# Peptides against a protein of PDB entry 5FRP: the designs that were tried, part 169

Target 1, 225 residues: chain A of PDB entry 5FRP
Amino acid sequence: VEWTESIPQIIATREDISKELNQALAKTFIDSDPRVRRTSVMIFNKVPVTEIWKNITNKAIYTSLLHLAREKHKEVRELCINTMAKFYSNSLNEIERTYQNKEIWEIIDTIPSTLYNLYYINDLNINEQVDSVIFEYLLPFEPDNDKRVHRLLTVLSHFDKKAFTSFFAFNARQIKISFAISKYIDFSKFLNNQESMSSSQGPIVMNKYNQTLQWLASGLSDSTK

## One batch from the design tools (peptide; made by RFdiffusion4, then SolubleMPNN)

Design b2_p26_8_s1 (from b2_p26_8, 7 letters changed)
Fold by OpenDDE base, seed 1:
Structure b2_p26_8_s1 (fold): chain B 225 residues (1-225), chain A 26 residues (1-26)
Amino acid sequence: as target 1 above (225 residues)
Amino acid sequence: MLPESELLPEPENVEEVLENFINLKL
């Protein structure tokens, strides 16, 4: 733990990190202690993206980061998912594609697929987190249509078949959620009108309102777990 | 790489999982 905590300062102060340090760092990502793995992931949050790309040249570190997205230890997994999504976005914005960094880009370009494949775990907490990082880092709001399309094409360009299927399912779910929210609003407006509530439609709309709420709530994670 | 025993299971029953995902059924 203590050694790994010193790595951000070393990366910030040294222009060239030794091959030995990269090899030692790669071992910390697969350490049996989840605290060591957590500290290793935190390096990607504490060090600027440009300095990471410059100094972390061992591809095994990046591969290991992506594998931690499926970590059983909840805290490490949650940190990893946020970290890799942010790192992907920052890399697209700040790092040029060169011959020298090609092998690292081949790994980083799989981050969107890695994230969309987490929906197959069928966990509500994971689903909620993946939704959040998609909207924040993968496909953020972009008012420029050409930039938005270019970003989308970049994200999709490295998808496997499973990731494409997950992407289409994600979009289909968003449409259904939007429709359900629209109905919830309509039912709420109806139920807030006293004349409407006293009508023969009052009990029918109340039932539809409750069904809509139950459906929307079923997609939410239990905050107590 | 971490041992597979330390990772969450890989996706099984892809079609059923995605249907449940879209319909918000667990």
Scores: peptide ipSAE 0.354, ipTM 0.897, DockQ to the pose 0.780
Fold by OpenDDE base, seed 2:
Structure b2_p26_8_s1 (fold): chain B 225 residues (1-225), chain A 26 residues (1-26)
Amino acid sequence: as target 1 above (225 residues)
Amino acid sequence: MLPESELLPEPENVEEVLENFINLKL
């Protein structure tokens, strides 16, 4: 732990990290102690993306980072998911594609697939987190159409078959959620009108309102878990 | 890499998982 905690400072102060240090760092990402793994992931949050790309040259580190997205330890997993999504976005914005960094880009370009494949774990907390990082980092709101399309194409261009299917499922779910929200609003407006509530449709709309709320709530993670 | 035993399992029935996901039936 203590050694790994020093790495951000070392990266910030040294222009070059030795091969041996990269090898030692790679071991910390697969350490049996989740605290060591957590500290290792935090390097990607504490060090600027440009310095990470410059100094972390061992591809096994990046591969191991992506692998942690599925680890059983909740805190490390959650940190990893946020970290890799942010790192992907920052890399797209700040890192040029060169011959020298090609092998690292081949790994980083799989981050979208890695994230979309987390929906297959069938966990509400993971789903909610993946939803969040998609909107925050992978496919953020972009008013410029060309930039938005370019980002979308970049994200999709390295999808595996599972991730592509998950992407379609995600969009289908979003349509359903949007429809349910629209209905919730319509029912709420109806129920707020006394004349409408006193009509023969009052009880029917009240029932539909409750069903809509129940369905929307079923998609939310339990904050206590 | 971490042992597979330390990872959350991959789904066996992808189609069912996605259908449940779309319908909010986890």
Scores: peptide ipSAE 0.348, ipTM 0.897, DockQ to the pose 0.813
Fold by OpenDDE base, seed 3:
Structure b2_p26_8_s1 (fold): chain B 225 residues (1-225), chain A 26 residues (1-26)
Amino acid sequence: as target 1 above (225 residues)
Amino acid sequence: MLPESELLPEPENVEEVLENFINLKL
């Protein structure tokens, strides 16, 4: 733990990190202690993306980071998912594709696929987190159509078959959610009108409102678990 | 790499998982 905690400072102060340091760092991502793994993931949050790419050259570190997205330890997994999504977005924005960094890009370009494949775990907490990082980091709101299309094509270009299927399922679910939200809004407007509530339709709309809420809630994680 | 025993299992029935996912069923 203590050694791993010193690494961000070392990366920030050194222009060149030895091969040995990279090898030692790679071991911390697969340490049996989840605290060591957590601290290792935090390096990617504490060090600027440009410095990470410059100094962390061992591909095993990046591969291990992606592998932790499925870790059983919840805190480490959640941190890892957020970290890799953010790192992907920052890398796309700040890191040029060169011959020298090609092998690292080959790994980083699989982050979207790795994230979309987490939907197969069938866990509501994971699903919610993946939804969040998709909207925040993978496919953020972009008003420029050309930039939006380019980002989408970049994200999709390295999908495996499972990730493509998951992507389409995600979009299908979003359409259903959007429709349910639209109904919720309409029912809410109706129920907020006293004349409408006093009508014969009042109880019917109230029932539909409750059903819509229950359906929407069924897709949400239990915050108590 | 981290042992597979420390990872969440991969799904056996991908189609069912995605169907449930789309329909907000678990």
Scores: peptide ipSAE 0.339, ipTM 0.894, DockQ to the pose 0.819
Fold by OpenDDE base, seed 4:
Parts: sequence; structure tokens; C-alpha cells
Structure b2_p26_8_s1 (fold): chain B 225 residues (1-225), chain A 26 residues (1-26)
Amino acid sequence: as target 1 above (225 residues)
Amino acid sequence: MLPESELLPEPENVEEVLENFINLKL
């Protein structure tokens, strides 16, 4: 743990990290202690993306980071999912594609697939987190159409078949959610009108409101779990 | 790589999982 905690400072102060240090760091991502794994993931959050790309040259580190997205240890997994999504976005924004970094980009370009494939685990907490990082880091809201399309094409261009199918399912779900939210709003407005509530339609709309709310809630994880 | 035992399992029925996912039936 203590050694791994020193790595961010080492990366920040050194222009080049030795092969031995990269190999040692690679081992920390697969350490039996989840605290070591957590600390290893935190390197990607504490060190600027440019310094990570410069100093972390062992591709096994990046591969191991992606694998931690499926880790059983919830805290490490959650940290990893956020970290890899953010790292992907930062890399797209700040790192040029060169001959020298091609092998690392080949791994980083699989981050979207890795994330979309997490929906297959069929876990509500994971689904919510993946939804969050998609909207925050992978496909953020972009008012510029050209930038939005370019980002979308970049994300899709490296999808595996499973991720592409998951992506389609995600979009289909979002349409349904959007529709349900729209109905929820309409019903809420109706029910907030006293004249409407006293009408013969009042009880009917109340029932539809409750059904819509229940459906929306069914997609949410229990915050207590 | 972490041992597979330390990873969450892969889905068995992808189609059902996605259908449930789309319909918010988990």
C-alpha cells in the first residue's frame, strides 16, 4: 500500500519511469489486497493524463485497469469504472495518436466496450454507474453537432459486437425512460390542478401516475444496498 | 489479470438481460 501511494509523486517528479517500476506497478493492479488495487487505480486520478501516458508504458497496467471494472470488491470496481471513463475522455481530449502510443490506444479505445459490456452483469448499481459515466465522460452532452457526432463515431468505432448491442439497448431504454418521465410530468401537472383532480379523470390519472412512478423506480438501485 | 473468481460473472442469457434492461425489469 505505502509503496503504491508513493507512485503518483514519483510519476509527477520523473520524466521517465523505469521498466522495473512499470512492472512493479502492474503487479499492484492484481494484488490480493483490495486496498493496493484501489491505490493503484487512484494513480490514474491523481496523475495528469499526459504524465500517465508518458510514464506508464506497460500495457498490462491499462489492461488490468479495464479488468477491475468487473471486480467483485464494490469500492474498487466503482472507482475503476469512474476512473477508466474519465481517463478515456481525458485521453481523447489531451492525447494525440502517435506511432509510439498506438499499443496503449488500442487498449484505451476498448474502454467504451468494456463499460457497455457491464450492462450484461445485470446489476442495478453497476447499471446506474455505467449510465452516469456514459453521460459524464463517454458521450457527454455536446451542443456542437460536429463534435457530438465525432465523439459518437469515435466511441462506436471500437465497439465489439456485444457492446454495440448493449449500446442499442441503452438507447432504447433511454427513449422509454424519457417517455415515462414526460408522462410523469404531465400527470403531475394534472394532479396539481384542483379542478382536474376533482374531475372524473382524477382517479384514473392518479393510478397512471403511480404506475409510471413505480416503473421509473424499478430501474433504480436500492441506495441502502 | 485478476483470477476469474474475483470478477463478476459473465451473463448467460444476453438477450434476456438486455430485454429486462430495456424494460427496467431487473
Scores: peptide ipSAE 0.340, ipTM 0.895, DockQ to the pose 0.813

Design b2_p26_8_s2 (from b2_p26_8, 10 letters changed)
Fold by OpenDDE base, seed 4:
Structure b2_p26_8_s2 (fold): chain B 225 residues (1-225), chain A 26 residues (1-26)
Amino acid sequence: as target 1 above (225 residues)
Amino acid sequence: LLPESELLPEPEDIEKVLKDFIENKV
């Protein structure tokens, strides 16, 4: 743990990290101690993306990072999912594709697939986190149509079959959720109007409101877990 | 890589997973 904690400082101070150090770092990502794994993942959060790409040249590190998205240890997994999504976004924004970094990009380009494949674990907490990182990092809100389309195409260009399936399902779900939210708002407005509530439709709308609310809530994880 | 035992398994019934996903039940 202590050694791994020193890595961000080393990366920040050195222009090049030795092959040996890269190999040692790769081992920390698969360490039996979750604290070591956590610390290893944190390197990607503490060190600028440009410095990571420059100094971390062992592809096994990146592969291992992606692999941790499925680990059983919740804290490390959650950190990893956020980290890789953010790292992907930052890489797209800040790292040019060159011949020298091609092998690393081949791994990084699989991050979207890795994330979308997490839906197949069928865990509500994981699903929520994946949803969150998709909106925050993978497919962020972008008012510029050209940029939005370009990002979308970039994300989709490296999807595996499972990721495509999840993607389409996700979009379908989002449409349904959006529709439900719209209805919730409409019903809420109706119910907040005294004249409307006194009408024959009052009880009917109240029932629909409750059903809509229940449906929306069913997709949410327990915050206590 | 971590041992498979340390990883969360994927459910066998993909159709069920997808159905639950689409219906926002899971």
Scores: peptide ipSAE 0.164, ipTM 0.711, DockQ to the pose 0.810
Fold by OpenDDE base, seed 1:
Structure b2_p26_8_s2 (fold): chain B 225 residues (1-225), chain A 26 residues (1-26)
Amino acid sequence: as target 1 above (225 residues)
Amino acid sequence: LLPESELLPEPEDIEKVLKDFIENKV
């Protein structure tokens, strides 16, 4: 743990990290102690993206980072999912595609597919986190239509069949959620009107309101778990 | 890479997962 904690400072101060150090770092990502794995993932959060690309040249490190998205240890997994999504976004914004970094880009370009494949675990907490990182890092708000389309095409260009399927399901869910929220607002307005509540439609709308709330709540993870 | 025993399982029945995803979330 202590050795791994020193790595961010070493990367920041040295222009070239030795092959031996890269090999040693690769081993920490697959360490049996989850605290060591956690510290290893934190390197990608503490070091600027440009310095990571410059100094971490061992492909096994990037492959191992992506692999940790499915690990059983919740804290490390959650950290890894946020880290790889952020790293992907920062890489797209700050790193040029060159002949020298082609092999690393081949791995990084699979991050969107890796994240969308997490929906197949069928866990509400994981699904919520994947939703969050998609909105924050993969497909962020972009007012420029050309930039937004370009980002979307970039994300989709390396999808496997499973990722495409989950992507379309995710978008369909978003449309349905938006519709449900709109109905919730309409029902709430109706229920806040005393004349409407006293009408024959009052009990019917109350029932529809409760059904809508139940459906919306069923999509949320338990914050206490 | 971590041993498969340390990873969350991927369900074998993709159709069931997709159905559950669409029906429960859509």
Scores: peptide ipSAE 0.183, ipTM 0.724, DockQ to the pose 0.644; fails the geometry check
Fold by OpenDDE base, seed 3:
Structure b2_p26_8_s2 (fold): chain B 225 residues (1-225), chain A 26 residues (1-26)
Amino acid sequence: as target 1 above (225 residues)
Amino acid sequence: LLPESELLPEPEDIEKVLKDFIENKV
């Protein structure tokens, strides 16, 4: 743990990280102690993306980072998912594709697939987190159509079959959710009108309102778990 | 890499998972 904690400072101060250091760092990502793995993942959050790409050249580190997205230890997994999504976005924005970094990009380009494949675990907490990182990092709001399309194409260009399937399912779900939210808004407006509530439709709309809320809530994770 | 024993399993029935996902079924 202590050794791993020193790595961000080393990366920040040294222009050339030795092969031996990279090899040692790779081992920390697969350490049996989740604290060591956590600290290893945090390197990607503490060090600027440009410095990571410059100094971390062992592809096994990146592969191991992506692999941790499915680990049983919740805290490390959640950190890893956020970290890789953010790292992907930052890399797209700040790192040029060159011949020298091609092998690393081949791994990083699989991050979207890795994330979308997490939906197949069928866990509501994981699903919620994946939803969040998609909106925040993978497919963020972009008013420029060309940039938006380019980002979308980049994300999709390396999808496996499972990721494509989950992508379409996700979009279908979002449409359903948006429709439910629209209904919720309409019902809420109706219920806030005294005249409407006093009408014969009042109880019916109240029931539909409750059903809509229940449906929306059923898709949320249990915060106690 | 971490051994598979330390990873969350993926269910074998992909169709069921997709159905549950689309329908927001727990």
Scores: peptide ipSAE 0.181, ipTM 0.727, DockQ to the pose 0.772
Fold by OpenDDE base, seed 5:
Structure b2_p26_8_s2 (fold): chain B 225 residues (1-225), chain A 26 residues (1-26)
Amino acid sequence: as target 1 above (225 residues)
Amino acid sequence: LLPESELLPEPEDIEKVLKDFIENKV
């Protein structure tokens, strides 16, 4: 009987500890020191997703994580973008939607929109990173058609108008890139043939090859920056 | 095989991780 009476106090104490930890963690995401912010973001990639959902109950933490995607500090921003994309994917794969976690899911479901909205910053490095995390985490390769469609619909279901616009632009760009790469390969094969190069078409193909390379290069970030 | 980067870290006690995180900032 005495043991049963202690259970509410233990639960209350654990809840209080959890609340304090959540409050403390929430503050670290907005700390003036970028190292503190970085370390805060790292929690989401160092701790299993199931444990994060269980123990991080302050919605402000998740909101703050999403805000860091626009962080001025490059290292923190890049980490945040990768982390939130991965966390989104892991959450979709491992976390069930319940009544209790609904409020958190409402925030997490905005991650795709948050990421696609980063294209509007018009920074080549950010664009490349967003491209990468989309392919790696948001819309990964899935051989099962039903799963692939379900994932796509899930991602799109919470898009705002801007995210949809960027999504279509991104896909259009990918098609163009693929086409350009295909042409590059064809031109390269042609140029590697000495007989073809000596033909009247040689200079024409070389020009097209150079144009294709310039176009491809213009879409890539300067790796030296 | 999923690259190690795709593997969830071994379950560390999140409470410990959070505590250590908070304490190490001090």
Scores: peptide ipSAE 0.023, ipTM 0.468, DockQ to the pose 0.016

Design b2_p26_8_s3 (from b2_p26_8, 12 letters changed)
Fold by OpenDDE base, seed 2:
Structure b2_p26_8_s3 (fold): chain B 225 residues (1-225), chain A 26 residues (1-26)
Amino acid sequence: as target 1 above (225 residues)
Amino acid sequence: MLPESELLPEPEDVEQTLKNFIELKL
């Protein structure tokens, strides 16, 4: 743990990390102690993306980072999911594709697939987190159409079959959520009108309102779990 | 890499999992 905690400072003070240090760091990502793994993941949050790409040259580190997205330890997993999504976005924005970094990009380009494949775990908390990182990091709101399309194409261009299917499912769910929200608004407007509430439709709309709320709530993770 | 035993499993029935994911019981 203590050694791994020193790595961000080492990266910040040195122009490069030796092969031996890269090898040692790679081992920390697969350490049996989740605290060591957590600290290892935190390197990607504490060090600028440009310095990570420059100094972390061992492919196994990046592969191991992606692999941690499915680990059983909740805190490390959640940290890893956020970290890799952010790292992907930052890499797209700040790192050029070169011959020298091609092999690392081949791994980083699989981050979207890795994240979308987490929906297959069928865990509500994971689903919510993946939803969040998609909107925050993978496919953020972009008013520029060309930039938005370019980002979308970049994200999709390296999808495996499973991730593409998950992408479709995600979008289908979002449409349903949007529809439910629209209905919630309509029902709320209706229920806020006294004349409408006193009509024969009043009880019917109240029931639909409650059903809509229940549906919307069911899609949310229990914050207590 | 971490042993597979330390990872959360993927369901065997991918199609049903996705169906359940989309079919929020309205």
Scores: peptide ipSAE 0.230, ipTM 0.819, DockQ to the pose 0.667
Fold by OpenDDE base, seed 5:
Structure b2_p26_8_s3 (fold): chain B 225 residues (1-225), chain A 26 residues (1-26)
Amino acid sequence: as target 1 above (225 residues)
Amino acid sequence: MLPESELLPEPEDVEQTLKNFIELKL
């Protein structure tokens, strides 16, 4: 009988500890020191997704994580973008949707929109990173058609208008990249033929080849910066 | 939340930004 009476107090104490921890953690995501923010983001990378969902119950933490994707500090931003994309993917794979976690899922489901909206910043490094996390985490290669379609529909179902527009732009760019690569190959084959190169078309194809390379290169971030 | 001043701005011209993003100059 006495043991049963202590259970509510234990639950209350654990809930209080959890609340305090969550409140403290929420503050670290908005700390003025980028090292503190970095450490906070790393929690989502180092701790198993199941444990995060279990122990991090303050929705403000997840909201703050998403906001850091646009922060000015490059290292923290880059870490955040990778972390949130990975966390989204892991959550989709490992976390069931329940009534209890609904409010957190409402935030997590906005991660794709948050990421696709980063293209509007018009930064080549950010664009390259977003491209990478899309292929790695948001829309990974999936040989199973039903799973692939389901993942795509899940990603798109929570898009805002801007993210949806960005999604189409992304796909259009991918098609153009593919086309440019195809042309690069064709031009390279032509230029490798001495007879073709010596023809009246030689200089024209060389020019197109250079333009193709320039365009392809312009879409890449400067690895030195 | 971090102040808006600590966040990278989004451009006002979304259409032009996306156009630049997908433009092929061949």
Scores: peptide ipSAE 0.249, ipTM 0.834, DockQ to the pose 0.597
Fold by OpenDDE base, seed 3:
Structure b2_p26_8_s3 (fold): chain B 225 residues (1-225), chain A 26 residues (1-26)
Amino acid sequence: as target 1 above (225 residues)
Amino acid sequence: MLPESELLPEPEDVEQTLKNFIELKL
């Protein structure tokens, strides 16, 4: 742990990180202690993306980072998912594609696929987190159409078959959620009208309102677990 | 790499899992 905690400072101060340091760092991502793995993931959050790309050249580190998205240890997994999504976005924005960094880009370009494949675990907490990082980092709001399309194409261009299927399922779910929200709004407006509430439809709409809320809530993770 | 035993399992039936994902959220 202590050694791994020193790595961000080393990366920040040294222009050239030795092969030996990269090899040692690679081992920390697969350490049996989840605290060591956590600290290793945090390097990607503490060090600027440009410095990461410059100094972390061992592809095994990036591969291991992606694998941690499925680890059983919840805290490390959650940190990893956020970290890789953010790192992907920052890399797209700040890192040029060169011949020298091609092998690393081949791994980083699989991050979207890795994230979309997490839906197959069928865990509500994971699903919620993946939803969040998609909107925050993978496919953020972009008013420029050309930039938006380019980003979308970049994200999709490295999907495996499973990720594509997951992508379509995700979008289908979003449409359904949007429809449910629209109904919720309509029912809320109806119920906020005293005349409507006093009508024969009042109890019926109230029931539909409650059902809609229950449906929307059922897609959310249990915050108590 | 981290042993597979330390990773969350993926379902064998991908299609059914996605169907459930779409249906259970309706």
Scores: peptide ipSAE 0.253, ipTM 0.829, DockQ to the pose 0.649; fails the geometry check
Fold by OpenDDE base, seed 1:
Structure b2_p26_8_s3 (fold): chain B 225 residues (1-225), chain A 26 residues (1-26)
Amino acid sequence: as target 1 above (225 residues)
Amino acid sequence: MLPESELLPEPEDVEQTLKNFIELKL
């Protein structure tokens, strides 16, 4: 742990990290102690993206970062998902594609696919986190249509079949959420009208209102767990 | 890489998982 905690400072002060240091760092990402893995992931949050690309040249480090998105340890997994999404976005914005960094880009370009494939785990907490990082880092709000389309095409260009299917399911769910919210509003307006509540439709609308609320709530993680 | 035993499993039935993900009964 203590050795790994010193790595951000070393990367910030040295122009070239030795091959041996890269190999040692790669081992910390697969350490049996989740605290060591956590500290390793934090390097990507503490060091500027340009310095990471310059100094971390071992492919195994980037590959291991992506694999931690599925690890059983909740805290490390959650940190990893946020870290890789942010790192992807920062890399797209700040790092040029060159012949020298091509092999690292081949790994980084799989981050969107890695994240969309997490929906298959069928965990509500993971789903909520993936939704969040998609809107924050992968497909952020962009008022320029050309930039928005370019970002979308970049994200999709490296999808496997599973990631494409997950992407379409995600978008279909967003449409359904929007529809459910619209119905919730309509039912709420109906139930707030005393004449409507006293009608034969009152009990029917109340039932639909409760079903809509239950469905919306079922998509939310328990903040207490 | 971490051993597969340390990773969360993926479901075998991908189609049913995605159906459950988007299903709305109103």
Scores: peptide ipSAE 0.252, ipTM 0.838, DockQ to the pose 0.595

